Peptides against a protein of PDB entry 8PQO. Designs and how they scored, part 238

Target 1, 252 residues: chain A of PDB entry 8PQO
Amino acid sequence: VLLKEYRVILPVSVDEYQVGQLYSVAEASKNETGGGEGVEVLVNEPYEKDGEKGQYTHKIYHLQSKVPTFVRMLAPEGALNIHEKAWNAYPYCRTVITNEYMKEDFLIKIETWHKPDLGTQENVHKLEPEAWKHVEAVYIDIADRSQVLSKDYKAEEDPAKFKSIKTGRGPLGPNWKQELVNQKDCPYMCAYKLVTVKFKWWGLQNKVENFIHKQERRLFTNFHRQLFCWLDKWVDLTMDDIRRMEEETKRQ

## One batch from the design tools (peptide; made by RFdiffusion4, then SolubleMPNN)

Design b1_p30_6_s1 (from b1_p30_6, 22 letters changed)
Fold by OpenDDE base, seed 2:
Structure b1_p30_6_s1 (fold): chain B 252 residues (1-252), chain A 30 residues (1-30)
Amino acid sequence: as target 1 above (252 residues)
Amino acid sequence: SMLEKLKKELELEIVLGSVLDYLEKNAGAA
């Protein structure tokens, strides 16, 4: 098992982020060819548990069309079906990813707290002290070009170049996070993403767990760069606007 | 054999890469 807490600081409020996240997810999904293909939504319902209220979703990702033919032919039954269970109680979210074939030998868990701070809280997920000692804290800087793969880099999605017309935020210079402390009118938040990865195959555990973390970090980096650079597209939207957009998208 | 292990590792990387790329596109930043 490999645990890392990714801390993503953004020059947006916690309330703004909720809109921006939903918008950016929807936009990214639209821009991807074959978006939604092979996704089965089993459950999408409100939940209440231990005072937490939110939306529960259970999706299956059928990967048979997304892998090479030889992989599809050799894959055991259920090996290409990924289950995603998500509990969305913003500002808290939890996602659990499992595989039908691997059962308890495979787990990706992503637990996120969105806080109005600069990523300074320790153990925001309230792990036991012994468990917390094994968590690596990883800061993601959305302005740092060196954290972005060349193949993923787009100039229009570069926070170091982007200037929001609507908010005046950006571009994000090398010391932007420190400068936020002095900018009373600029909101900020941190997404604390505790990622737990388990891959219990002898000889491959560390390799696969590290690989998954690398991909998750890449995902978080690219997504939040997009979220910030799309600020002018979503900052004036309300949650009701987002809900309408989601409903309209479901009807298409 | 060592070759069979390497083949399995490569196949696994391809599968995992495909899985994660697919999840990246469809799940967003969870």
Scores: peptide ipSAE 0.060, ipTM 0.702, DockQ to the pose 0.511
Fold by OpenDDE base, seed 4:
Structure b1_p30_6_s1 (fold): chain B 252 residues (1-252), chain A 30 residues (1-30)
Amino acid sequence: as target 1 above (252 residues)
Amino acid sequence: SMLEKLKKELELEIVLGSVLDYLEKNAGAA
């Protein structure tokens, strides 16, 4: 098991982030050919548990069409079916990813708190002290070009170059997080993403767990760079606008 | 063999990469 807490600081409010996240997910989905293909939604319902209220979703991702033919031919039954269970109670979210074939030998859990701070809270997910000692805190700086793979870099998605016309936010210089504290009119938040990865195959555990974390870090980095650089596209949208856009997209 | 392990590792990386890329597209930064 490998645990890391990714802390993504953004010059947006927790409330703005909710809109920006949903917009950016929707935009990313539109830009991908075959979005939604191979996704089976088993459950999509409201839930209430221990004072947490939100939306529960259970999806199956059928990856048979998304992998090379030779992988599909060699994959055991159920190996290409990924189950995603998600509890969305913004500003808290939990996602649990499992595989039918690997069962308990594979787990990705992503627990996210969105907080109106600069990533200064320790153990925001309230882990046991012994478990928390094993969590690596990883700060993602969306303005740091060195954290972005050259193949993922786009100039239009570079927070160090982007300036929001609507909000005046950006570009994000090397010390933007420190400067943000002095900018009373600029909101900020941190997404605390506790990622638990379990891969119980002897000899491959560390390699696979580290690989998954590397991909998650890459995902979080790219997504939040996009989210910020798309600020002018979503900052004037309401949650009702987002819901309407999602409904319109489902009808197409 | 070491080659079989490398092949399995490569296959696993491809599957995991495909899974993560697919989840990335559908879940965003969930």
Scores: peptide ipSAE 0.060, ipTM 0.704, DockQ to the pose 0.485
Fold by OpenDDE base, seed 3:
Structure b1_p30_6_s1 (fold): chain B 252 residues (1-252), chain A 30 residues (1-30)
Amino acid sequence: as target 1 above (252 residues)
Amino acid sequence: SMLEKLKKELELEIVLGSVLDYLEKNAGAA
């Protein structure tokens, strides 16, 4: 098991982020051919647990149509089925990802707290001290180009170049986080993403767990760079506007 | 056997490919 807490600081409020996240997810889905193809929704219901109220979803992603025929022929039963269980209680979210073939030998868990701070809180997910001491805290700086792979870099998604017309936020210089403390009118937040990766196959645990963390870090970096650089597209949207956009995307 | 090891390795690659495809499409939702 390998745990890392990714801390993503953004010059947006916790409330703004909720809109921006949903917009950016919907926008990414438009760019994907067949974005809803092979998604089975097993459960979609409200839940209440320990004072947490939110929406619970259980989805299966059937990837058989997304892989070449020869891969489908060689794939063991359940290998191409990804189960997603999600508890969405914004500003808290939990997602658990499993695979039918791997059963208990594979798990990805992503637990996110969105807090109105600069990523300074320790153990926001309230882990036991013995577990917390094994968590690596990883700061993602959306303005740091060195954290972005050349193949993923786009100038239009560079926070160091982007300036929001609607909010005046950006561009983000090397010291942008320190400067935020002095800008009383600029909101900020941190997304604390605790990622747990479990892979139990002997001799491959560390390799696979580290690989998945590397991919998650890459994906979180790219997503939040997009989210910020798309600020002018989503900052004035309501939740009803987002819902309409999601429905339109499902019909394409 | 060597064949069983190769089979398991291929099966793992298929699973990891599926997981990565999922993660890339759902990076912002998690």
Scores: peptide ipSAE 0.584, ipTM 0.914, DockQ to the pose 0.790
Fold by OpenDDE base, seed 5:
Structure b1_p30_6_s1 (fold): chain B 252 residues (1-252), chain A 30 residues (1-30)
Amino acid sequence: as target 1 above (252 residues)
Amino acid sequence: SMLEKLKKELELEIVLGSVLDYLEKNAGAA
């Protein structure tokens, strides 16, 4: 098991981020040629548990059409089915990813708190002290080009070049986080993303767990760069606007 | 999208890992 807490600082408020996240997810989904194909939604319902209110979703990703033919022929039953269970109670979110074949030997859990701070809270997910000692805190800097793969880099999605016309935020220079503390008129937040990766196969555990973390970090970096650079597209939208957009997308 | 591409890449690697381990386990039993 490998645990890392990714801390993504953004020059947006927690309330703004809720809109921006949903917009950016929707925009990302539109740009995917295979979006929705092979996705089965088993459950999509409101939940209430221990004062937490949100939306629960259970999806199955059927990967049979997404893998090469030789993989389909060799894959055991259930190996190409990925289950995603998500509890979305913004500003808290939890996602649990499992595989039918690997059962208890595979887990990706992503727990996110969105806080109106600069990533200074320790153990925001309230782990036991002994477990917390084994968590690496990883700061993601959306302005740091060195954290972006050359193949993923786009100039229009570079926070170091982008300036929001609507808000005046950006471009984000090398010391933008320190400067933000002194800018009373610019909101900020941190997404604390505790990622738990479990891959209990002898000889491959460390390799796969580290690989998954590398991919998650890449995902979080690129997503939040997009979210910020799309600020002018979503900052004036309301949650009701987002809901209408989602409904319109479902009808197409 | 980049997000979906990364998700697909991750899913593919997970599946490949699962298949490889399955083959290793079967090869060890043979």
Scores: peptide ipSAE 0.030, ipTM 0.580, DockQ to the pose 0.051

Design b1_p30_6_s2 (from b1_p30_6, 24 letters changed)
Fold by OpenDDE base, seed 3:
Parts: C-alpha cells; sequence; structure tokens
Structure b1_p30_6_s2 (fold): chain B 252 residues (1-252), chain A 30 residues (1-30)
C-alpha cells in the first residue's frame, strides 16, 4: 500500500472550483470518442452519514468495447470491469476504485478536501498519527512546465501564458503562489487529494503502486491546468447551467 | 512453467491497461 497527498493550489475560490471541476469533466468527456458507452450506473442516491450529506454513486465501467478483440479474447473474467464508488459531499469527495478480477488485491482510494488556503494544513483527512507519518505530501504547481510531459503540453493549456479576460487572473509566474497572499481580490484554494493505492501482486506491488501514483500525478496536473485555462468559459456559469450542460451532453 | 508465467504477465498487462484507461477518462471526477 502506498499513500500520497497531492496538494493542488489554484487561484480560484472553493465555490468557483465546484463549477470549474464539473465543467472541465464535462468538456473532457466530449473530447473522448464514445465517452459514455460502457458505463453502467448501479446506484445514484443521496446519503447521510455522521453529519456528512451528499450524493453516492456506484458505476461499473465495462471496457470490453474499448480494447482490441484479441485483448477481449485473452482477458480473464472481470479484468475489464472497473467499479467506481463515489461519495460527493463538496467540499469533500471520496472515490473508491476496484476491479472484479483483482478483488481485494487492488484498490485506488481518492479522498479530496477543498480548503481556502495555500496547502499549509497538515493531516486534513485526520489520519491516525502513525499512518500520517508514512504519507508523502506532493505539491503540484500548475504553472511549472517542468512537471508536464512534452506529449501532454499544449500552449492553450499553459497557466504561465493564459490571462483570464473576465477575472484578470494570470498569467501565473514562478512566484504566483507567494504573490496571491498580497492580492486581496484574487481568491485561492488548495485541493488536498489523499490517494491510497494497493496493488498486491507478487514481486510487482511497489512498482505498480508507484506507477499508478505517477499516472495520477500526471492526470491531476493536466486536469487543473485545463481547469484554470478554461476559467473564462466557466466562471460565469451557475450550478444550474452546469446541470443543463450535462443533460444536453447525455442527449447527444 | 514459462507458459504459465507468460499468461500471468499478459493478465497483469490487461488489468493495468484497464486501470489506466479508466484513470485517463476520469482524471477530474475524483
Amino acid sequence: as target 1 above (252 residues)
Amino acid sequence: MKEEEEKKELELKIVLGSILNYLEKNAGAA
């Protein structure tokens, strides 16, 4: 088991981020060919637990149509089915990912707190002290080009080049996080993403767990660069506007 | 023995491919 806490600082408010996240997810899904195909929604209901109120979803991603025929023929039973359980109680979210073939030998858990700070809080997820000592804190800087793979780099998604017309935010220079403290009119937040990866496979556990973390870091970096660079597209949208957009996307 | 090891390696690659496919499509949903 390997735990890392990814801290993503953004020049947006916690309230703005909720809109931006949903917009960016919807936009990313439009760019994927056959985006919604193979997704089975088993559960979609409100939940209440220990004062936490939110929406619970259980989805199965059937990847049989997304792989070549020869892979489908060779795949063991359940290998191409991924279960996603999500508890969305913004500003808190939890996602648990499992695979039918791997059973208890595979788990990805992502727990996110969105806080109006600069990533300075320790143990926001309230882990036991002994568990917290083994968590690596990883800061993601969306303006740092060196954290982006050349194959993923797009100039239109570069926070160091983007300037928001609607808000005046950006471009983000090398010291942008330090400068935020002095800019009273620029909101900021941190997404604290505690990622737990378990991949129990003899001789490969550490290698695969580290690989998955590397991919998550890459994906979080790219997503939040997009989210910021799309600021002018979503900053004036309401939650009702987002819901309408999601419904329109489902009809296409 | 080699054939069984090759089969297990292939199964691992298929599972990892599935996980990565999911993660790439759902990067922002978590």
Scores: peptide ipSAE 0.586, ipTM 0.908, DockQ to the pose 0.822
Fold by OpenDDE base, seed 2:
Structure b1_p30_6_s2 (fold): chain B 252 residues (1-252), chain A 30 residues (1-30)
Amino acid sequence: as target 1 above (252 residues)
Amino acid sequence: MKEEEEKKELELKIVLGSILNYLEKNAGAA
């Protein structure tokens, strides 16, 4: 088991982020051909537990149509089915990812707190001290081009070049996080993403767990660069606007 | 033994491919 806490600092408010996240997820889904195909929603219901109130979803991602025919023919039963259980109680979210083939030998858990700070809180997820001792804190800087693979780089999604016309935010220079402290009119937040990866496979556990973390870091970096650079597209939207857009997308 | 190891390696690659495929498409929702 390998745990890392990714801290993503953004020049947006916690309330703005909720809109931006939903917009960016929807936009990313549109850009991927067949993004909604093969998703089975088993459960979508409100939940309340230990003072946490939100929406619970259980989805199965059937990836049979997303792999070559020869892979589908060779795949063992359940290998192409990913289960996603999500508890959305923004500003807190939890997602648990499992695979039918791997059963208890595979788990990805992502727990996110969105806080109006600069990533300065320690153990925001309230882990036991012994567990927290083994968590690596990883700061993601969305302005740092060196954290982006060349194949993923787009100039229109570069926070170091983008300037929001609607908000005046950006471009983000090398010291943008330190400058935020002095800019009273610019909101900021940190997404604290505690990622737990478990992959029990003889001789490959640590390698695969580290690899998955590397992919998660890459994906979080790219997503939040997009989220910021799309600021002018979503900053004027309300949660009701997003809900209408989601409903319209489901009807198409 | 080699055939069983090759089969397990293939199964691992398929599972990892599935996980990565999911992660690529759902990075923002997590």
Scores: peptide ipSAE 0.584, ipTM 0.908, DockQ to the pose 0.814
Fold by OpenDDE base, seed 1:
Structure b1_p30_6_s2 (fold): chain B 252 residues (1-252), chain A 30 residues (1-30)
Amino acid sequence: as target 1 above (252 residues)
Amino acid sequence: MKEEEEKKELELKIVLGSILNYLEKNAGAA
């Protein structure tokens, strides 16, 4: 098991981020042809537990149509089915990812707190002290081009070049995080993403767990760069506007 | 023994490919 806490600082408020996240997810889904194909929704219901109120979802992603025919023919039963269980109680979210073939030998858990700070809180997820000692804190800087792979780089999604017309935010220079403290009119937040990866496979556990973390870091970086650079597209949207966009995306 | 190991390696690659495919498409959902 390998735990890392990714801290993503953004020049947006916690309330703004909720809209921006949903918009960016919907937009990314539209750009991928057939993104909704093979998704089965098993459960979608409100929940209340330990004072946390939100929406619980259980989805199965059937990836048989997303792989070459020869892979589908060679795949063991359940290998192409991903289960996603999500507890959405913004500003808290928890997602648990499993695979039918791997059963208990594979788990990705992502627990996110969205806080109106600059990533300065320690153990925001309230882990036991012994567990917390083994968590690496990883800061993601959305303005740092060196954290982006050349194949993923797009100039239109570069926070160091983007300036929001609607809000005046950006471009983000090398010291943008330190400058936020002095800019009273610019909101900021940190998404604290505790990622737990479990991959029980003899001789490959550490290699695979580290590889998955590397991919998650890459994906979180790219997503939040997009979210910021799309600020002018979503900052004036309401939650009702977002719900309409999600419904339109499900029909395609 | 080698054939069984090769089969397990192939199965592992398929599973990892599935996980990565999911993660690429759902990066912002979590």
Scores: peptide ipSAE 0.589, ipTM 0.910, DockQ to the pose 0.824
Fold by OpenDDE base, seed 4:
Structure b1_p30_6_s2 (fold): chain B 252 residues (1-252), chain A 30 residues (1-30)
Amino acid sequence: as target 1 above (252 residues)
Amino acid sequence: MKEEEEKKELELKIVLGSILNYLEKNAGAA
C-alpha cells in the first residue's frame, strides 16, 4: 500500500472550482472520440453518514469496447471492468476504484478536500498519526512546466502563458503562489487529494503502486492546468448551467 | 513455468491497461 497526498493550489475559489471541475470533466469527455461509454450506473442516491451528506454513486466501467478484440479474448473475467464508488459531498469527495478480477488485491482510493488555503494544512483527512507518518505530501505546481511531460504539453494549456480576459488572472509566474497572498482580490484554494493505492501482486506491488501514483500525478497536473486555462469558458457558468449541459450531453 | 509467467504478465498488462484507461478518462472526477 502506498499513500500520497497531492496538494494542488489554484487561483480560484472553492466555489468556482466546483463549476470549473464539472465543466472540465464534461469538456474532457466530449473530446474523447473513443466508442460509447460502457458505463453502467448501479446506484445513484443521496447518502448521510457521520454528518456527511452527499450523493453516492456506484458505476461500472465496461472497457470491453475500448480494447482490441484480441485483448478481449485474452482478458480474464472481470479484468476489463472497473468499479467506481463515489461519495460526493463537495467540498469533500471520496472515490474508491476496484477491479472485478483483482478483487481485494487492488484498490485506489482518492479522498479530496477542497480548502480555501495554500496547501498548509497537515493531515486534513484526519488519518491516524501512524498512518500519516507514511504519507508523502506532493505539491503540484500547475505553472511549473518541468512537471509536465513534453507529450502532454500544450501552449494553450500553459498557465504560465494564459491570461484570463474575464478575471484578469494569470499568467502564473514562478512566484505566483507567494504573490497570491498579496493579491487580496484573487481567490485561491488547495485540493488535498489523498491517494491510496493497493496493488497486491507478488514482486510487483511497489512498482505498480508507484507507477499508478506517477500516472495520477500526471493526470492531476494536466487536468488542473486545463481547468485554469479554461477559466474564461466556465467562470460565468452557474451550477444550473452545468447541470443543463450535463443533461444535454446525456441526451446526445 | 514460462507459460505461467507469460500468462500472468499478460493478465497484469490487461488489468493495468484497464486501470490506466479509467484514470485517463476520469482524472478530474476524483
Scores: peptide ipSAE 0.583, ipTM 0.908, DockQ to the pose 0.781

Design b1_p30_6_s3 (from b1_p30_6, 22 letters changed)
Fold by OpenDDE base, seed 4:
Structure b1_p30_6_s3 (fold): chain B 252 residues (1-252), chain A 30 residues (1-30)
Amino acid sequence: as target 1 above (252 residues)
Amino acid sequence: SMAEELKKKLELEIVLGSVLDYLERNAGAA
């Protein structure tokens, strides 16, 4: 098991982020071909548990069409089915990813708290002390180009170059986080993303767990760079606007 | 054995492919 807590600081409010996240997910999905193909929604219902109130979703991603034919032919039953269980109670979210074939040998859990701070809270997910000792805190700086793979870099998605016309935020210089503290009118937040990766196969555990974390980090980095650089596209949108956009997208 | 290694490699490719596909679809939503 490999645990890392990714802390993504953004010059947006927690409330703004909710809109921006949904917009950016929708926008990213439009750019991907076949986004809804092979997705089965088993459950989509409200839940209430231990004071947490939100939306529970259970989806199956059927990946048979997404793998090479030879892989599909050799894949054991259930191996190409990914289960995603998600509890969305913004500003808290939990996602659990499992595979039918791997069962307990494979787990990805992503737990996210969105807090109106600069990533200064320790153990925001309230892990046991012994478990917390094994968590690596990883700060993602969306302005740091060195954290971006060259193949992922786009100038139009570079927070160090972007200036929001609507909000005046950006560009984010090397010390933007420190400067943000002095900008009383600029909101900020941190997404605390605790990622638990479990891959029990002997000899491959560390390799695969680290690989998954690398991909998650890459995803979080790119996504939040986009989210910020798309600020002018979503900052004036309401949650109702987002819901309407989602409904319109589902009809297409 | 070579057979077991091949099996593990195949299984790994399946799992990794699945994870990558998930990540692409759920960029930042998790």
Scores: peptide ipSAE 0.059, ipTM 0.684, DockQ to the pose 0.700
Fold by OpenDDE base, seed 3:
Structure b1_p30_6_s3 (fold): chain B 252 residues (1-252), chain A 30 residues (1-30)
Amino acid sequence: as target 1 above (252 residues)
Amino acid sequence: SMAEELKKKLELEIVLGSVLDYLERNAGAA
């Protein structure tokens, strides 16, 4: 098991982020061919647990249509089925990802707290001390180009170049986080993403767990760069506007 | 056997490919 807490600081409020996240997810889905294809929704219901109220979803992603025929022919039963269980109680979210073939030998868990701070809280997910001492805290700086792979880099998604017309935020210089503390009118937040990766195959555990973390870090970096650079597209949207956009995307 | 090891490797590659495809499609929702 390998745990890392990714801390993504953004010059947006916790409330703004909720809109921006949903918009950016919807926008990314539009750019993917066959968005929603092969997704089976097993459960979609409200839940209440220990004072946490939110929406619970259980989805199966059937990837048989997304792989070449020869891969489908060689794939063992359940290998191309990904189960996603999600508890969405913004500003808290939990997602558990499993694979039918791997059963208990594979799990990705992503637990996110969105807090109105600069990523300074320790153990925001309230792990036991023995577990917390093994968690690496990883800061993602969306303005740091060196954290972005050349193949993923786009100038239109570079926070160091972007200037929001609607909010006046950006571009983000090398010391933008320190400067933000002195800007009383600019909101900020941190997404604390605790990622747990479990892979139990002997001899491959560390390699696969580290590989998955590397991919998650890459994806979180790219997503939040997009989210910020799309600020002018979503900052004036309401939650109802987002819902309409999601419905329109499902019809295409 | 060597054949069994190769089979397990292929199965793992298929699973990891599926997981990565999922993660890329759901990067922001996760």
Scores: peptide ipSAE 0.575, ipTM 0.912, DockQ to the pose 0.797
Fold by OpenDDE base, seed 1:
Structure b1_p30_6_s3 (fold): chain B 252 residues (1-252), chain A 30 residues (1-30)
Amino acid sequence: as target 1 above (252 residues)
Amino acid sequence: SMAEELKKKLELEIVLGSVLDYLERNAGAA
């Protein structure tokens, strides 16, 4: 098991982020061919647990149509089915990802707290002290080009170049996070993303777990760079606007 | 056997490819 807490600081409020996240997810889905194809919704219901109120979803992503025919023919049963269990109680979210073939031998858990701070809270997910000692805290800087692979880099998604017309935020210089403390008119937040990766196959645990963390770090970096650079597209949207976009994406 | 090890590696690569495809499509939803 390998745990890392990714801390993503953004020059947006916790309330703004909720809109921006939903918009950016919907926009990314539109850019992908077949956005809703092969998604089965098993459960979609409200939940209440220990004072946490939100929406619980259980989805299966059937990826048989997304792989070459020869891979589909060689794949064991359940290998191309991803189960997603999600507890959405913004500003808290938990997602558990499993695979039917791997059963209990593979799990990714992502637990996110959105806090109105600069990523300074320790153990925000309230882990036991012995568990917390083994968590690496990883700061993602959305303005740092060195954290972006050349193949993923787009100038229009560069926070160091982007300036919001609607809010006046950006561009983000090398010391933008330290400067936020002195900018009274700029809201800020941190997404604390505790990622747990479990892979039980002997001799491959560390290799696979580290590989998945490397991919998650890449994906979180790219997503939040997009979210910030799309600020003028989503900052004035309502939740009803977001719902319409989600419905349009499901029809494609 | 060597054949069994190769089979397990292929199965793992298929699973990891599926997981990565999911993660790329849902990078902001988790």
Scores: peptide ipSAE 0.629, ipTM 0.929, DockQ to the pose 0.790
Fold by OpenDDE base, seed 2:
Order: sequence, then structure tokens, then C-alpha cells
Structure b1_p30_6_s3 (fold): chain B 252 residues (1-252), chain A 30 residues (1-30)
Amino acid sequence: as target 1 above (252 residues)
Amino acid sequence: SMAEELKKKLELEIVLGSVLDYLERNAGAA
């Protein structure tokens, strides 16, 4: 098991982020070929547990149509079915990813707290001290070009170049996080993303767990760069606007 | 056997590739 807490600081409020996240997810989904193909929604219902109140979703991603024919023919039963269980109680979210073939030998858990701070809280997920000692804290700087793969880099999605016309935020210079402390009118938040990866195959555990973390970090980096650089597209939207957009998308 | 080990390796590569494809498509959902 490998645990890392990714801390993503953004020059947006917690309330703004909720809109921006939903918008950016929707936009990214539209840009991906195949959209909702192979996605089965098993459950989508409200939940209440231990004072946490939100929306629970269970989705199956059927990847049979997304892999080459020879892979599909060779894949063991259930290997191409990914289960995603998500508890969305913003500003808290939890996602659990499993695979039918791997069963208990594979787990990705992502627990996120969105806080109105600069990533300074320790153990925001309230782990036991012994467990917390094994968590690596990883700061993601969306303005740092060195954290972005060349193949993923787009100038229009570079926070170091982008300036929001609507808010005046950006471009993000090398010391942008420190400058936020002195800018009373600029909101900021941190997404604390505790990622737990378990892969119990002997001889491959460390390799696979580290690889998954590398991919998650890449995904978080690219997503939040997009979220910020798309600020002018979503900052004036309300949650009601997002809900309407989601409803309209479901009807198409 | 060596054949069984190769089979398991292939199965693992398929699963990992599928998981990675899923993660790439759902980068913002987590």
C-alpha cells in the first residue's frame, strides 16, 4: 500500500472551485472520444452517514470497446470492468476504484478535502498517527512548467501565461502562492487529495503502486491547470447553471 | 511454470493498461 497526499493550491475560493471542477470535468469529457460509451451507472442516490450528507454513485466502466481486439480476446473475465464508487459531499469527496478481476488485490481510494487555506493543514483526513507517518505530502504547483510532461503541455493551458479577463487573476509567477497572502481580494483554496493505492501482486506491488501515483499526479496537475486557465468560462456560472447544463447533456 | 508466469504477466499488463486508460479518461472525477 502506498499513500500520498497531493495538495493542490489554487487562486479560487472553495465555492468557486465547486463550479469550476464540474465545468472542467464536463469539458474534458466532451473532448474525449467515446464520451459516456461503456459507462454503466448502477446507483445514483443521496446518502447520509455519520453526519456526512451527499450523493453516492456507483459506476462501471466497461473497457472492452476501448481496447484492441486482441487485448479483449486475451483479457480474463472482469479484467476490463472498473468499478467506481463515489461519495460526493462537497467540500469532502471520496472515490473508490476497484476491478472485478483483481478483487481485494487492487484498490485506488481518493479522499479529498477542499479547504480555504494554502495547504498548511496537517492530517486533514484525520488518519491515525501511525498511518499518517507513512503519508508523503506532495505539493502540486500548477504554475510550474517542470511538473508538466512536454506531450501534455499547451500554451493556452499554462497558468504562467494565462490572465483572467473577468477576475484579473494570473498570470501565476514563480512566487504566486506567497503573493496570495498579501492579496486580500484574491481567494485561495487547497485541494487535499489523499490517494491510497493497493496492488498486491508479488514482485510488482511497488512498481505498479508508484506508477499509478505517477499517473494520478499527472492527471491532477493537468486538470487543475485547465481548471484555472478556463476560469473565464466558468467563474460567472452558478451551481444551478451547472445543473441545467448537466440535465441538457443527459437529454442529448 | 514459465508459461504460467508469462500468462500472469500478460494478464497484469492488460489490467494495468485498462486501469490507466480509465484514470486518463476520468482525471477530473477524483
Scores: peptide ipSAE 0.173, ipTM 0.752, DockQ to the pose 0.782

